# Peptides against a protein of PDB entry 6EJA: the designs that were tried, part 51

Target 1, 276 residues: chain A of PDB entry 6EJA
Amino acid sequence: VEYMPANPVRIAFVLVVHGRASRQLQRMFKAIYHKDHFYYIHVDKRSNYLHRQVLQVSRQYSNVRVTPWRMATIWGGASLLSTYLQSMRDLLEMTDWPWDFFINLSAADYPIRTNDQLVAFLSRYRDMNFLKSHGRDNARFIRKQGLDRLFLECDAHMWRLGDRRIPEGIAVDGGSDWFLLNRRFVEYVTFSTDDLVTKMKQFYSYTLLPAESFFHTVLENSPHCDTMVDNNLRITNWNRKLGCKCQYKHIVDWCGCSPNDFKPQDFHRFQQTARP

## One batch from the design tools (peptide; made by RFdiffusion4, then SolubleMPNN)

Design b2_p13_1_s4 (from b2_p13_1, 5 letters changed)
Fold by OpenDDE base, seed 3:
Structure b2_p13_1_s4 (fold): chain B 276 residues (1-276), chain A 13 residues (1-13)
Amino acid sequence: as target 1 above (276 residues)
Amino acid sequence: MEKYEKEIEELNK
């Protein structure tokens, strides 16, 4: 028997998109769209064609908005975290959008189950935050992620400046750059002025792939640490053979791994009726 | 975490 929540959670989906993949975006959007959720779309500053297309979509739906600001984001760039943080602030200021969860989606990560299943699950665990950890040696993770290195985003490039130390007393964690965060934690991240949030925002402004670690680290070291669930309810496509190459050396002074995009047919999992 | 992992696993089946 599928759990039917009396007060179903409403989700704010944040989409960070770039390039000219308008058809793919349209397909993805159709697959994840629901009238009870909210969609906030950031289009890269350089992607004017895509921006026009997204604006057209947003005009058709009252629960779809496009960020009035646009950043030029690069792979691994610290600006990506800034994009999420600003989006979170915007969404919290939208009093007409009573969302309960913040979820980022891309073509590389998809919900495993239907919308109904996702909503039912999140409604049951509305006080929890879902972040998937790397599940490996943490020291190795730090080294591989370059968390002990200082990076500067400038001129569409992540420059490696040198070594740095992890802040004392902070338990660093990370893994997936896709997360499901409840409104309460988003409020904390957005508005808290405590040392943890302040220092981590500063630290991660010079971090490569900050979204893979920032929220994990903040959550685990915060008063909300007991709300962490080590799962993001997503199917990730990590192709080590293709994704763990120095394919982005032209924009990042680091070699890392990136997820590959799923095929469009994978989007149907979000639309299908709950099967027993 | 363990409590949720089982349910998540079931959800992922």
Scores: peptide ipSAE 0.031, ipTM 0.693, DockQ to the pose 0.021; fails the geometry check
Fold by OpenDDE base, seed 1:
Structure b2_p13_1_s4 (fold): chain B 276 residues (1-276), chain A 13 residues (1-13)
Amino acid sequence: as target 1 above (276 residues)
Amino acid sequence: MEKYEKEIEELNK
C-alpha cells in the first residue's frame, strides 16, 4: 500500500510546444493529465494551428490554461528562459491555482513512475528543488555549453558574438534543462531583486541553452542552496546517434544535443489515476 | 542529500 500523504502537493506542469505536434501533444496530455494538477501551455508564436488546438483543449478543462502571450522560440535560444520566467510569474499571479511545484515538460521528456509515486515523493520533500547536474568537470561543462561565450538571439538565430567572462564569485553549474522547482524558489527567482538574481538574468539573456544552467546556478549561489537535489526525476529519451549531429547548426552558432520524442508506448510509464 | 538519493533511486527502478 503506497503511503498517501495527508497534504498532497499539486503540480504546475508547464508545456512549451511548437510545430505540428498536435497528435503527440494530445497523447502526452492524456498521459499526464490529472484533475489535481495544473497545466500551463505556451505555444510558439509561429504555430497557429497548434495554438488553436491547444485553446480548444484548455476550454474543456478548468485546470488547463494557455499563455495569452506567445514567443517565437528557437532551439537553444535565450528566449526559452524568458518563456519559463514569464510563465512562472503568471503562475504565481494565479491565486486560484495553489500549486506547490513547477515542472517543465516537452514531448521528449516524461516524469518517472506513476502520479501517485511522484506526488508522494514530492509531498515528502516539498521543500527541495530537483535539478540534475552534469556530474563532470565544471570547466569542461562551461566550455561545452559555451557559457564563456556571448550569444545574441536575433532573426530566429543565436549569433555568437565573442568571448565573455563568468561573473566573479559565482559558482556556475548546470546539466538538464528539465527541473522540478518548489514554489518558494520560483517566488525567489521571480521577485527577488538581489544582485544574484539580477545579474544572472542579465547574464543568461545572452546565453545559449540557458535553461540548462540558469536555475542550477541561481539555486546553488542563493540562500536556498541547501535545497538542491541532484536529480530531476525524469525519463528522457536520449539517442546520441540521432540527437548529436549538430542538427541545429543552421539556427545556432554552436553544436548541441537534443532528446528524441517519446513514442506512444513510452507513455505507459506514467500512470494516471484519473484520465481526461 | 544522501538520504534523498536512496529514495530517488528506488523511484527510478
Scores: peptide ipSAE 0.025, ipTM 0.655, DockQ to the pose 0.020; fails the geometry check
Fold by OpenDDE base, seed 2:
Structure b2_p13_1_s4 (fold): chain B 276 residues (1-276), chain A 13 residues (1-13)
Amino acid sequence: as target 1 above (276 residues)
Amino acid sequence: MEKYEKEIEELNK
């Protein structure tokens, strides 16, 4: 039994889903669902069948909504960041959803704590942001991520256009594209008009795998920099032999790693005390 | 990851 905080945090889970993995999504949803949290689901524009299924689910739960807008997303695409940013804006505008934390989820990652543990932990550290850094040489990170390269998302492809420079005065960081962000920081990212946010939004609109670096970079260079915790509280299903080759060359003009989807048995790691 | 980073860098040249 975990400590129950007096004012437990409520989490907005953002799910970006695509394809035909309806059963997998259903399993994940059941594993992570809690009545005290909120779920905002984006379905790829091309995944109409999945969209219909998700809509059906959303109609059954008052704390589940589907984005009215849909983007066509690709692996490594800049549009993924756009999806997150728009979702953040939407969630901030939902006055009836008093969430405290933003957490993104996919079938490739999973929280390693139970709901009670997660809520207790986040309630204790509600002023912190949780982003996992790569933990290595930053120059090497920049190179392997292609941050010094200019990409354009067009026609379901990430085109490498050429080289670029990191903006002056910006300390770039990154690592995991799975993060836990508090509402205050999300508000900053969404509504700030300072040079940092505006420049980074522009910079990362031409970035491969932007979600792996954007929030890290913005946070560390922002007035909120002291709120960073180098941990995303996630377990990721990495299969290096399969996921770290140039298997996505048909989608992006770059090579990188991608995690694999979790198996159904892995979902027990996020045990719920209250299920639908 | 480390064992693959060099390969990725080389492939991305």
Scores: peptide ipSAE 0.016, ipTM 0.569, DockQ to the pose 0.384
Fold by OpenDDE base, seed 4:
Structure b2_p13_1_s4 (fold): chain B 276 residues (1-276), chain A 13 residues (1-13)
Amino acid sequence: as target 1 above (276 residues)
Amino acid sequence: MEKYEKEIEELNK
């Protein structure tokens, strides 16, 4: 029997979508949609067809909105972080959407638990933030992620400009770009003017795959550090053969790993993934 | 990830 919380958390799902993956989006949306949650969808500026489709969906559901602004995001681009940050701000300004958690989703992962289980779990741990760390040598992570390198997003490309140093006194961390953040922390990230947030926003504006590290790093170095849970509660489709290559070398002056979109054939893996 | 980490590092040199 699943525990039904007296005050169930409500989730703001942020979807950053691009391309022609309408079917995948539809599938994901159907899988995660619930009337008590909120869905904020950003469609890549270049994906006009998808945008039209998403707009149609948003008109059918009162708890689904599309960003009025659209960015041209690229894989690994710093603009992805900007997208999340702006989405967070928007969501905080939506007074009619009383969400408790921010969750980003793509077709590459799904929440591990059913909606009821997820809500129950998050309701119990509503003061926590869920970010999955790489769980390895941090120095190695820095190197692999190119965090010690300076990147510039320009003309739909991440240009590697040179080397840089990690800001002094900052413990860098990261791993998954899929996270569950409570409203309080989102507020902090969005509105704080402290040195940490300010510097990190600047730092990560020149970072490859910033979403994989920004929130981790900010959280762990912030007054909210004690709320860190090293788990993102996701089932991510990691096909190493497909995901760990230089598939985006034409876009980014770097090589790395990316999760793969779930296919119907991959759903059997849900049973194989350890539950938190 | 472990299997490909070294390879990725080499590629990123």
Scores: peptide ipSAE 0.007, ipTM 0.516, DockQ to the pose 0.358; fails the geometry check

Design b2_p13_2_s1 (from b2_p13_2, 7 letters changed)
Fold by OpenDDE base, seed 2:
Structure b2_p13_2_s1 (fold): chain B 276 residues (1-276), chain A 13 residues (1-13)
Amino acid sequence: as target 1 above (276 residues)
Amino acid sequence: SILEEDQKLLDEE
């Protein structure tokens, strides 16, 4: 059901990109761009060519900005969470960008709805947060995610140092690292000094694939816990056969799965109207 | 919470 909201939500899209996938990024950008939304792009510190390309794009659109800071991120690295957290802070400090929702994107992920549908939906549920849970046994999830293991990101590698305990009293959850968070919750995560946020930031700074669990866990244990919706409104290009072969063992001391980048032939699955 | 109709839409996707 679609309707035109009286006060449509505006979305801050955060794109974390790396490599030389300029064409892929361009396709994605064209697919998701809308004049009423905001786009904040982080380019990996090592991807200078891509950075130059993205800067060119940002100069063409007033609602597109590039992070002035750049991190070197690796698959599964804890620094990815840092990237999101810093971007959230930046976006909150941008008073000229009145966004209502934070949405992270990569070349392997797209919103499943058209802009109008997405805006209508989020406008109806502007007080909710959308995080997709793993949908399985939580103990198994913890084991598979390595949440009970201590990792250190150093020298472009995630080193497994040993075992650790999950903080007492915390209900851990997670699943997809693609989420839709409302501004209020982002403010909480960014500026709260309560024990939950403080401890979780510390805990997840030594966590593999932290974005898949941090926001879930913080939300569910926070005063905002009743705002969670178990859906991220995403379509990802998952091919488990190709993406789950421990191909990242050279980067992390763990096995995991990675989604595949979307190709032109995959675009038919996207319900998005391009608005240049 | 979300409306049942909207939840159904989400589940169908």
Scores: peptide ipSAE 0.014, ipTM 0.565, DockQ to the pose 0.022
Fold by OpenDDE base, seed 5:
Structure b2_p13_2_s1 (fold): chain B 276 residues (1-276), chain A 13 residues (1-13)
Amino acid sequence: as target 1 above (276 residues)
Amino acid sequence: SILEEDQKLLDEE
């Protein structure tokens, strides 16, 4: 018997998709779809076939929408953060979608809980934000992330222009680019005009892999800092052998790792690694 | 994240 909250949270799932993996997306969508949640899908500007497929899905479900704007994003590009931020703004402006949490998803990372468990958990902790930190030395993290380097996204490439300093008085943090953010914090990030949000948006517009650090850093330095939970409730299919080959060097002036997409055969791990 | 071993290479460029 699962706990049924009296006022269950409703989730806005944001999917940023690209390529031609329509079947994979369909499978993921079916796995996470629920009538009480909302789904906002951004399709890369270059992925027209996928866009057509996603539009077909959106026409079948009233709680599924596709971004009217489309960005051409690259791995590690600063534009990914822009995509999330614009999606957040859009979702906040959708007055007919009363969502309580923002969750980003990909085929490489899934929530470790069933829908009922996730809703129950988030309903209990609806005032919290869930971001997973790196768990390492912060100075090392900064170096590995290249946060002290200036990047420019241009011509489908992340150009490393030079060195930069971390703003003084800012506690930088980060880790996973998969997060669960409550509406209140999303509102803050979207509409606040304070020095923190303004400076961080500017700073991270020239940052490699900005989604891995932006929300962590903003949250921890904000008036909402006490709402952070160091857990993103995710299972990520990491395989260093497969994911760490400097495969994106041609796109970015940096060498990074990427997770692997889940395959049907990998789903058995959800049962094994499920946390209470 | 990136590979630490690759950071040294990038710094030399």
Scores: peptide ipSAE 0.028, ipTM 0.658, DockQ to the pose 0.173
Fold by OpenDDE base, seed 1:
Structure b2_p13_2_s1 (fold): chain B 276 residues (1-276), chain A 13 residues (1-13)
Amino acid sequence: as target 1 above (276 residues)
Amino acid sequence: SILEEDQKLLDEE
């Protein structure tokens, strides 16, 4: 029998979805749903059909809510970070949802463990934050990510305006844009007025793929730096042949890879004790 | 993740 924690953590799952993949979302939702967790879903402003479908789901479950605000986001856009930050603020203001961890999800990734395993693990390490680093030369990472470049999101495009400098005294880090953050750190990111958080929010508002680096950088330079675990506990469906073709060149003045959505057969790996 | 090799293509355009 797996260890059962006395005070199991509750998770706020944040889903940022777009397009018309309602069936895929439904399958994913069924795979990750549990009555003890919370689900906060942002639907792209342009995805009205999907929004209607998600609203229907939210009406059926008390622990599922949809953002009342909707952003038009693009791949790699700085607005994605804004979406996460606003969702964090919303979740902190929901006093009726006592969540302990923030986890972002898409159709392209899943937690690598069952619900029971994940809850048991996070309950034991509830004071930790889980972010996967790139694991390579940091200078190279900065160059590849374009962190030394200034970007502006405008008219559904990420415009590269020129060069910029990394703020002095800041150790930049990053890797995966999928993370598990404890409530305490989310509170810090959301409400802190210190120079670190203020400067990083400003810096990353002009950053390509900001979610891949923002939380890493803030955490590692913050008083919470000792809480970092270099693992996001995720399985991501990467296929370079399909996902690394510079398919977003038309909307971003940069190129990169995009993960692929999981197929229905992949859902069996993540059995949940309770399903809707 | 961003592909550094693809940056050259963008710079050439």
Scores: peptide ipSAE 0.028, ipTM 0.597, DockQ to the pose 0.190; fails the geometry check
Fold by OpenDDE base, seed 3:
Structure b2_p13_2_s1 (fold): chain B 276 residues (1-276), chain A 13 residues (1-13)
Amino acid sequence: as target 1 above (276 residues)
Amino acid sequence: SILEEDQKLLDEE
C-alpha cells in the first residue's frame, strides 16, 4: 500500500518544446498528465505548427497553459535559462495555480516514479530541492562546461568571446539541467535582490548551457543551501556514442552532449529503476 | 558540454 499524504503537493510542470516533436510531446504529456498538477508550456518562437498543436491541448485542459511570450532558443543558448526564469515568474504570479514544486521535463528525461509515488515522495520532502550534481572533479566540470569562457547568444549562435573568471567566493556546481525545485526556492530565485542572485543571473546570461549549473550554483551558495538533495528523480536516456559528437558546432562555439529522446520501448525502465 | 580536444576521449568510451 502506497502512502497517501494528507496534503499532497501539486506540481507545476514546465515544458520547453521546439521543432516538430508533436508525437513525442503528446506521449510525454499523456505520461505525466494529472488533473491535480499544472502544465506550463513554452513553444519556440519559430515552431508555429507545434504552437498551434499545443494551444489546442491547452484549450482542452484547464490546468494547461501556454506562454503568451515565445523565445527563439538554440541548443546551449543562454536564452533557455531566461525562459525558465520567466516561466517561474509567470507561475508565481498565477494565484489560481497553487503549485508546490517546479519541474522541467523533456522527452529525453522522465520522472522515475509514478505520479502517486512522486507526489508521496515530494509531499514528504516538500522543503527540499532536487538537483543532480555531476559528482566528479569540479575543476574538470568547469572546463568542460566552458564556465570559464564568455559566450554571447546572438543571431541564433553562441559566440565564444573569450575567457572569464569564476566569481570570487562562489562555489560553482552543476550537472543535470533537469531539476525539481520547491516553490520557496523558486520565489527566492525570482524575487531576491541579493548579491548572489543578481550576480549569478548576470554571469549566467553569458553562459553556455546555463540551466545545467545556474540553479545548482545559486542554491549551494544561498541561505537555502541545506535544502539540496543530490538527486533529480529522473531517468535519462543517455547515449554518449550518439549524443556526444560535437553535433552543435554549427550553433555553438563549443562541443556538447545531449541525451536521446525516450521511445515507447524505453518506458519499461520506469518500472525497473527504483530509487529509495 | 566539452572542449573539442576532449571529443576523442568521448569517442573512446
Scores: peptide ipSAE 0.032, ipTM 0.629, DockQ to the pose 0.304

Design b2_p13_2_s2 (from b2_p13_2, 6 letters changed)
Fold by OpenDDE base, seed 5:
Structure b2_p13_2_s2 (fold): chain B 276 residues (1-276), chain A 13 residues (1-13)
Amino acid sequence: as target 1 above (276 residues)
Amino acid sequence: SQLEEDQKLLEEE
């Protein structure tokens, strides 16, 4: 018999979606939907058709909402972090959604196990934050991520402007841009006015792929540093052969790797007890 | 792999 927590955690899933793959999104949504969780969906400013489709879904389910604001995001863009940060603020202001964890999702990444297993696990570790680190030499990571480079998002492009220094006294870390953050830490990131949060928000506003490092870095240097777990509980569809070919060089002045979207057959890796 | 690491973590429950 699987462990059933007495006070199960409720999850706010944040989805950042774009393009025209409405059917794929629908399939994914069906696979991950549960009545006890919350879904907050941002649709790219340019994806009007998808936005209309997602709005229809949000009207059918009380625990599904769409961001009233929409950003135009690009791969590697600093604006992606802005999207997450604004979503966090919105979710904290939704008093009718008592979520305990913030989890971002895409078609390229799924939580492992079943919903029940995930909830049971997070309910046991509700005070922890789950961020997967790169597991490499930190200096190498900094170089490969371009953290020592200054980027500017402008005109749908990430421009490399020059070199920069990592702020003194800050232990930089990162890895996966898929994370599981507890509400307490999200509150800290959203509302803290300390030097760490303020400086890091500024620093990462000029960072390539900021979501892969921002939360790691903030957490590890914060009073919440002891809550870090080096695991994001994800199955990511990595295909290095396809994902590491500088396919986004036309968008960013850098080369990087990206995961591939899951196919419908992959959705069975995360089963829901209750589905639409 | 990340999957293996994640799997181990969940199995420890």
Scores: peptide ipSAE 0.011, ipTM 0.463, DockQ to the pose 0.027
Fold by OpenDDE base, seed 4:
Structure b2_p13_2_s2 (fold): chain B 276 residues (1-276), chain A 13 residues (1-13)
Amino acid sequence: as target 1 above (276 residues)
Amino acid sequence: SQLEEDQKLLEEE
């Protein structure tokens, strides 16, 4: 018998989508859609066809909205973090959407459990934040992520400008760019004017793949640090052969790996994964 | 994330 919480958490799913993969998006949406949750979708400014498709979906469901603003994001771009941060602000300002958790999703990442299981779990741990760490040497992580390098997003490219230092007193961390954040922490990130949040927002505005590290770093150095859970409750299609080809070198002065989009044949993995 | 192999590739190119 699965635990049914008396006050089930409601989730704001944030989808940042681009390209023309309407069918894939539709599949993902169908897989994650529930009437009790909220879906906030950002479509890349350049993806007009997809935007039209998503708008059609949003008109059919009252709990689906599309960002009125659209950014042109690139892989690894700092603008992706801006997209999330602005989405968080928007969601906090939506008084008619009483969400408890913020979850970002892509076609490459799915919750590892059914909706009921996810809701039950998060309802039990509603005060926690779920961020998956790299689980390796931190110095190596910094180097691999280029956190000690200064990047500038300009003209659809991430330009490497030079070296930089990690701010003093800050322990950087990161790993997955897929996270589950409770509303309280999102509020903190969005509205706090403390030195940590201010400095980190500035720091990560010049960071490659900022979403893989920003929330980790802010959380772990914040008064909310005790809410950290080293698990993002995700199954990610991670195929190094496919995802680690330096495929974005044309738009980023760095090489990196990206998760692969799930295909229908990949869904069997859901049965093979377990929570740690 | 970035792999060490990718970094090597970048440096070699």
Scores: peptide ipSAE 0.026, ipTM 0.625, DockQ to the pose 0.209
Fold by OpenDDE base, seed 1:
Structure b2_p13_2_s2 (fold): chain B 276 residues (1-276), chain A 13 residues (1-13)
Amino acid sequence: as target 1 above (276 residues)
Amino acid sequence: SQLEEDQKLLEEE
């Protein structure tokens, strides 16, 4: 019998979706939906069909909302971080949604545990933040991520403008752009006016794949640094053979890998049970 | 995430 916490945490799932992946989204939604959690969905500005589909879903469930604003995001674009940050702000302003954790999802990843397991685990560690680090040489990571390069998102393209310096006194870290953040840290990131948050927001507005490093870096250099857990508690469908072909060079002056959407046959790897 | 091979490809172009 799994331990049931007396005060179970409630999760805000943030889904950033684009294209025509309605079926994939529906599958994911069914897999992760629970009445006790909250779902906030951003649909790319260009994905009108998907937006209509998501709106229909949101009308059926009181704990599902769609962002009233929509951004046109590109792979690796700095605007993705803006999307998360704005979503965080929105969620903090939703006083009727008492969430404890922020979890971002796409059609390419799933929580690796059942709802009960996840809730039990997070309820025990509600003061922690879960960010998976790269686990390699940090200098190499900086180079590979292009953190020492200046990028500008403009006209649906990430332009590499030149070199830049990493801010002094900042320990840069990163890895996965999939994270589990507690409400307290989200509040800090959203509303803090300290030099760290201010400088990092500015720095990462010109960063490629900012979500893979921003939250790691901010957390590790913040007063909340002791709350970091090097794990994101999820499975991502990484197929390098399919996802690592420099396929985005036409929209980004950089190469990289993207995760692949899960297919129905992949669901056997997940233990999540929907409770609509 | 960036791979070294992808970076090399970018530099060669």
Scores: peptide ipSAE 0.026, ipTM 0.613, DockQ to the pose 0.206; fails the geometry check
Fold by OpenDDE base, seed 2:
Parts: sequence; structure tokens; C-alpha cells
Structure b2_p13_2_s2 (fold): chain B 276 residues (1-276), chain A 13 residues (1-13)
Amino acid sequence: as target 1 above (276 residues)
Amino acid sequence: SQLEEDQKLLEEE
């Protein structure tokens, strides 16, 4: 008999989608959809076809909404963080959607647990935040992520302007840009006017791949620091051989890795992977 | 995620 929580958590899934990956999106949506959860979908401003398709889906399900605003985001762009932050604000203002957790997803990511397992787990640990750290030397991480570099997103490009210093007294951390955040922490990030949140929002507005580090850094330096769990409960399709090259130099003045979209042949990972 | 090797290449350009 599996444990069923008396007050199960409800999840707000935020999907940031782009391109023509309609089939992949549909597959993922079918896999993660549940009537008790909420789905807030942002479609890239340039992906009009996909937007129309997603709108059709949103009309079929009362717990599916599409952002009325759309950003043009690029790989590694600071605007991706803006997308998440705005979506968080929107979700907090949706009083008819009583969600407990915020989870971001893409076609390159999949939850490793069944819905029942995930809900049971999060219901037990509803006061925790789940962020996966890089698990290596922090100085090396800073260098590899370019956190000590100043970037400007402009004209669909991340321009490297020069060097910068990490704010004094801030312990920088990061790793995965896939996270599970409780509502309380999302409220803090969204509405806090303290020096930490204010400075970090500014700092990361000029950061490459900000979502990989912003929430980690804010959380660990915040009054909520004791709520961090170094696990994002995800399977991400990382194929370094295919995804780790300077393929984005035309978009970003940096080199890096990107995850690959899940394909049908990758489905075996979902069936065979289990972790606490 | 970034590659240190790729970063070095970029910096050398």
C-alpha cells in the first residue's frame, strides 16, 4: 500500500517551449498531465505555430493556461530568467490556482517519478526546495559558467562585455536549471525587497544561463537556506558528445553544453531510472 | 552548463 497524503500538494508546471517541437511537447504534456495540477505554458515570441497549438490545448483544459505575454529567448539568454520570474508572479496572482510547488520543464527534461510518487514525496517535504548543485569545485564552476563575466542580451545575442566581480558576501552556487520550488520561496523571490533578492536580480540580468544559478544562489543566501535539498528529481537528456560544443557561438559569446530533446528511443530511461 | 575546454578556446580567439 502506497502512502497517500491527506493534503496532497498541487504543482504548477511551467513549460517554456519554442520551435516546432509540437510532437515532443504533446508527448511530454500527456506524460505529466494530471487534473489536480496546473500548467502554465510560455511559448517563444517567434514560435507562432507552436503558440497556436498550445492555445488550442489550453482551451481544452481548465488547468492549462498560456502566458499572455511572450518573450523572445535565446540559449543562455538572461531573458529566460525573466520569463520564469514573470511566470512566478503570474502564478502567485492566480488566486484560483492554489499550487504548492513550482516546477519548470522543457522537452529535454522529465520527472523521474510517477505522479503519485512525486505528490507523495513533495507532500511529505512541502517545506523544502529542490535544487541540484554542480557537485564540483565552486571556483571551477564560476569559471565554467562565466559568472565572473558580464553579458548583455541584445538583438538575440548574448554579448560578453567584460569581466565582473561577484557581489561580496554572496556564496554563489548552481548546477541544473531544473528546479522544484515551494510556493513560500517563490513568494520570497517574487515579492521580497531585501538586498539579496534585489542585487541578485540585477546581477543575473547580465548573466549567461542565469536559471542554472540564480535560484540556487538566492536560496542559499536567504533566510530560507535551510530548506535546500540537493536533488531536482529529474532526468535530463544530457549527451555531452552531442551537446557539448561551441554550437552557440553565433548566439552567445561563450561555449557550452545544451541538453538534447528526448526522443522515443530515450523512453527506456524513464522506466529504468529510480532514485530517492 | 559550460565546458572549460570550449571556454579556453573562446578566450584564445
Scores: peptide ipSAE 0.021, ipTM 0.627, DockQ to the pose 0.228

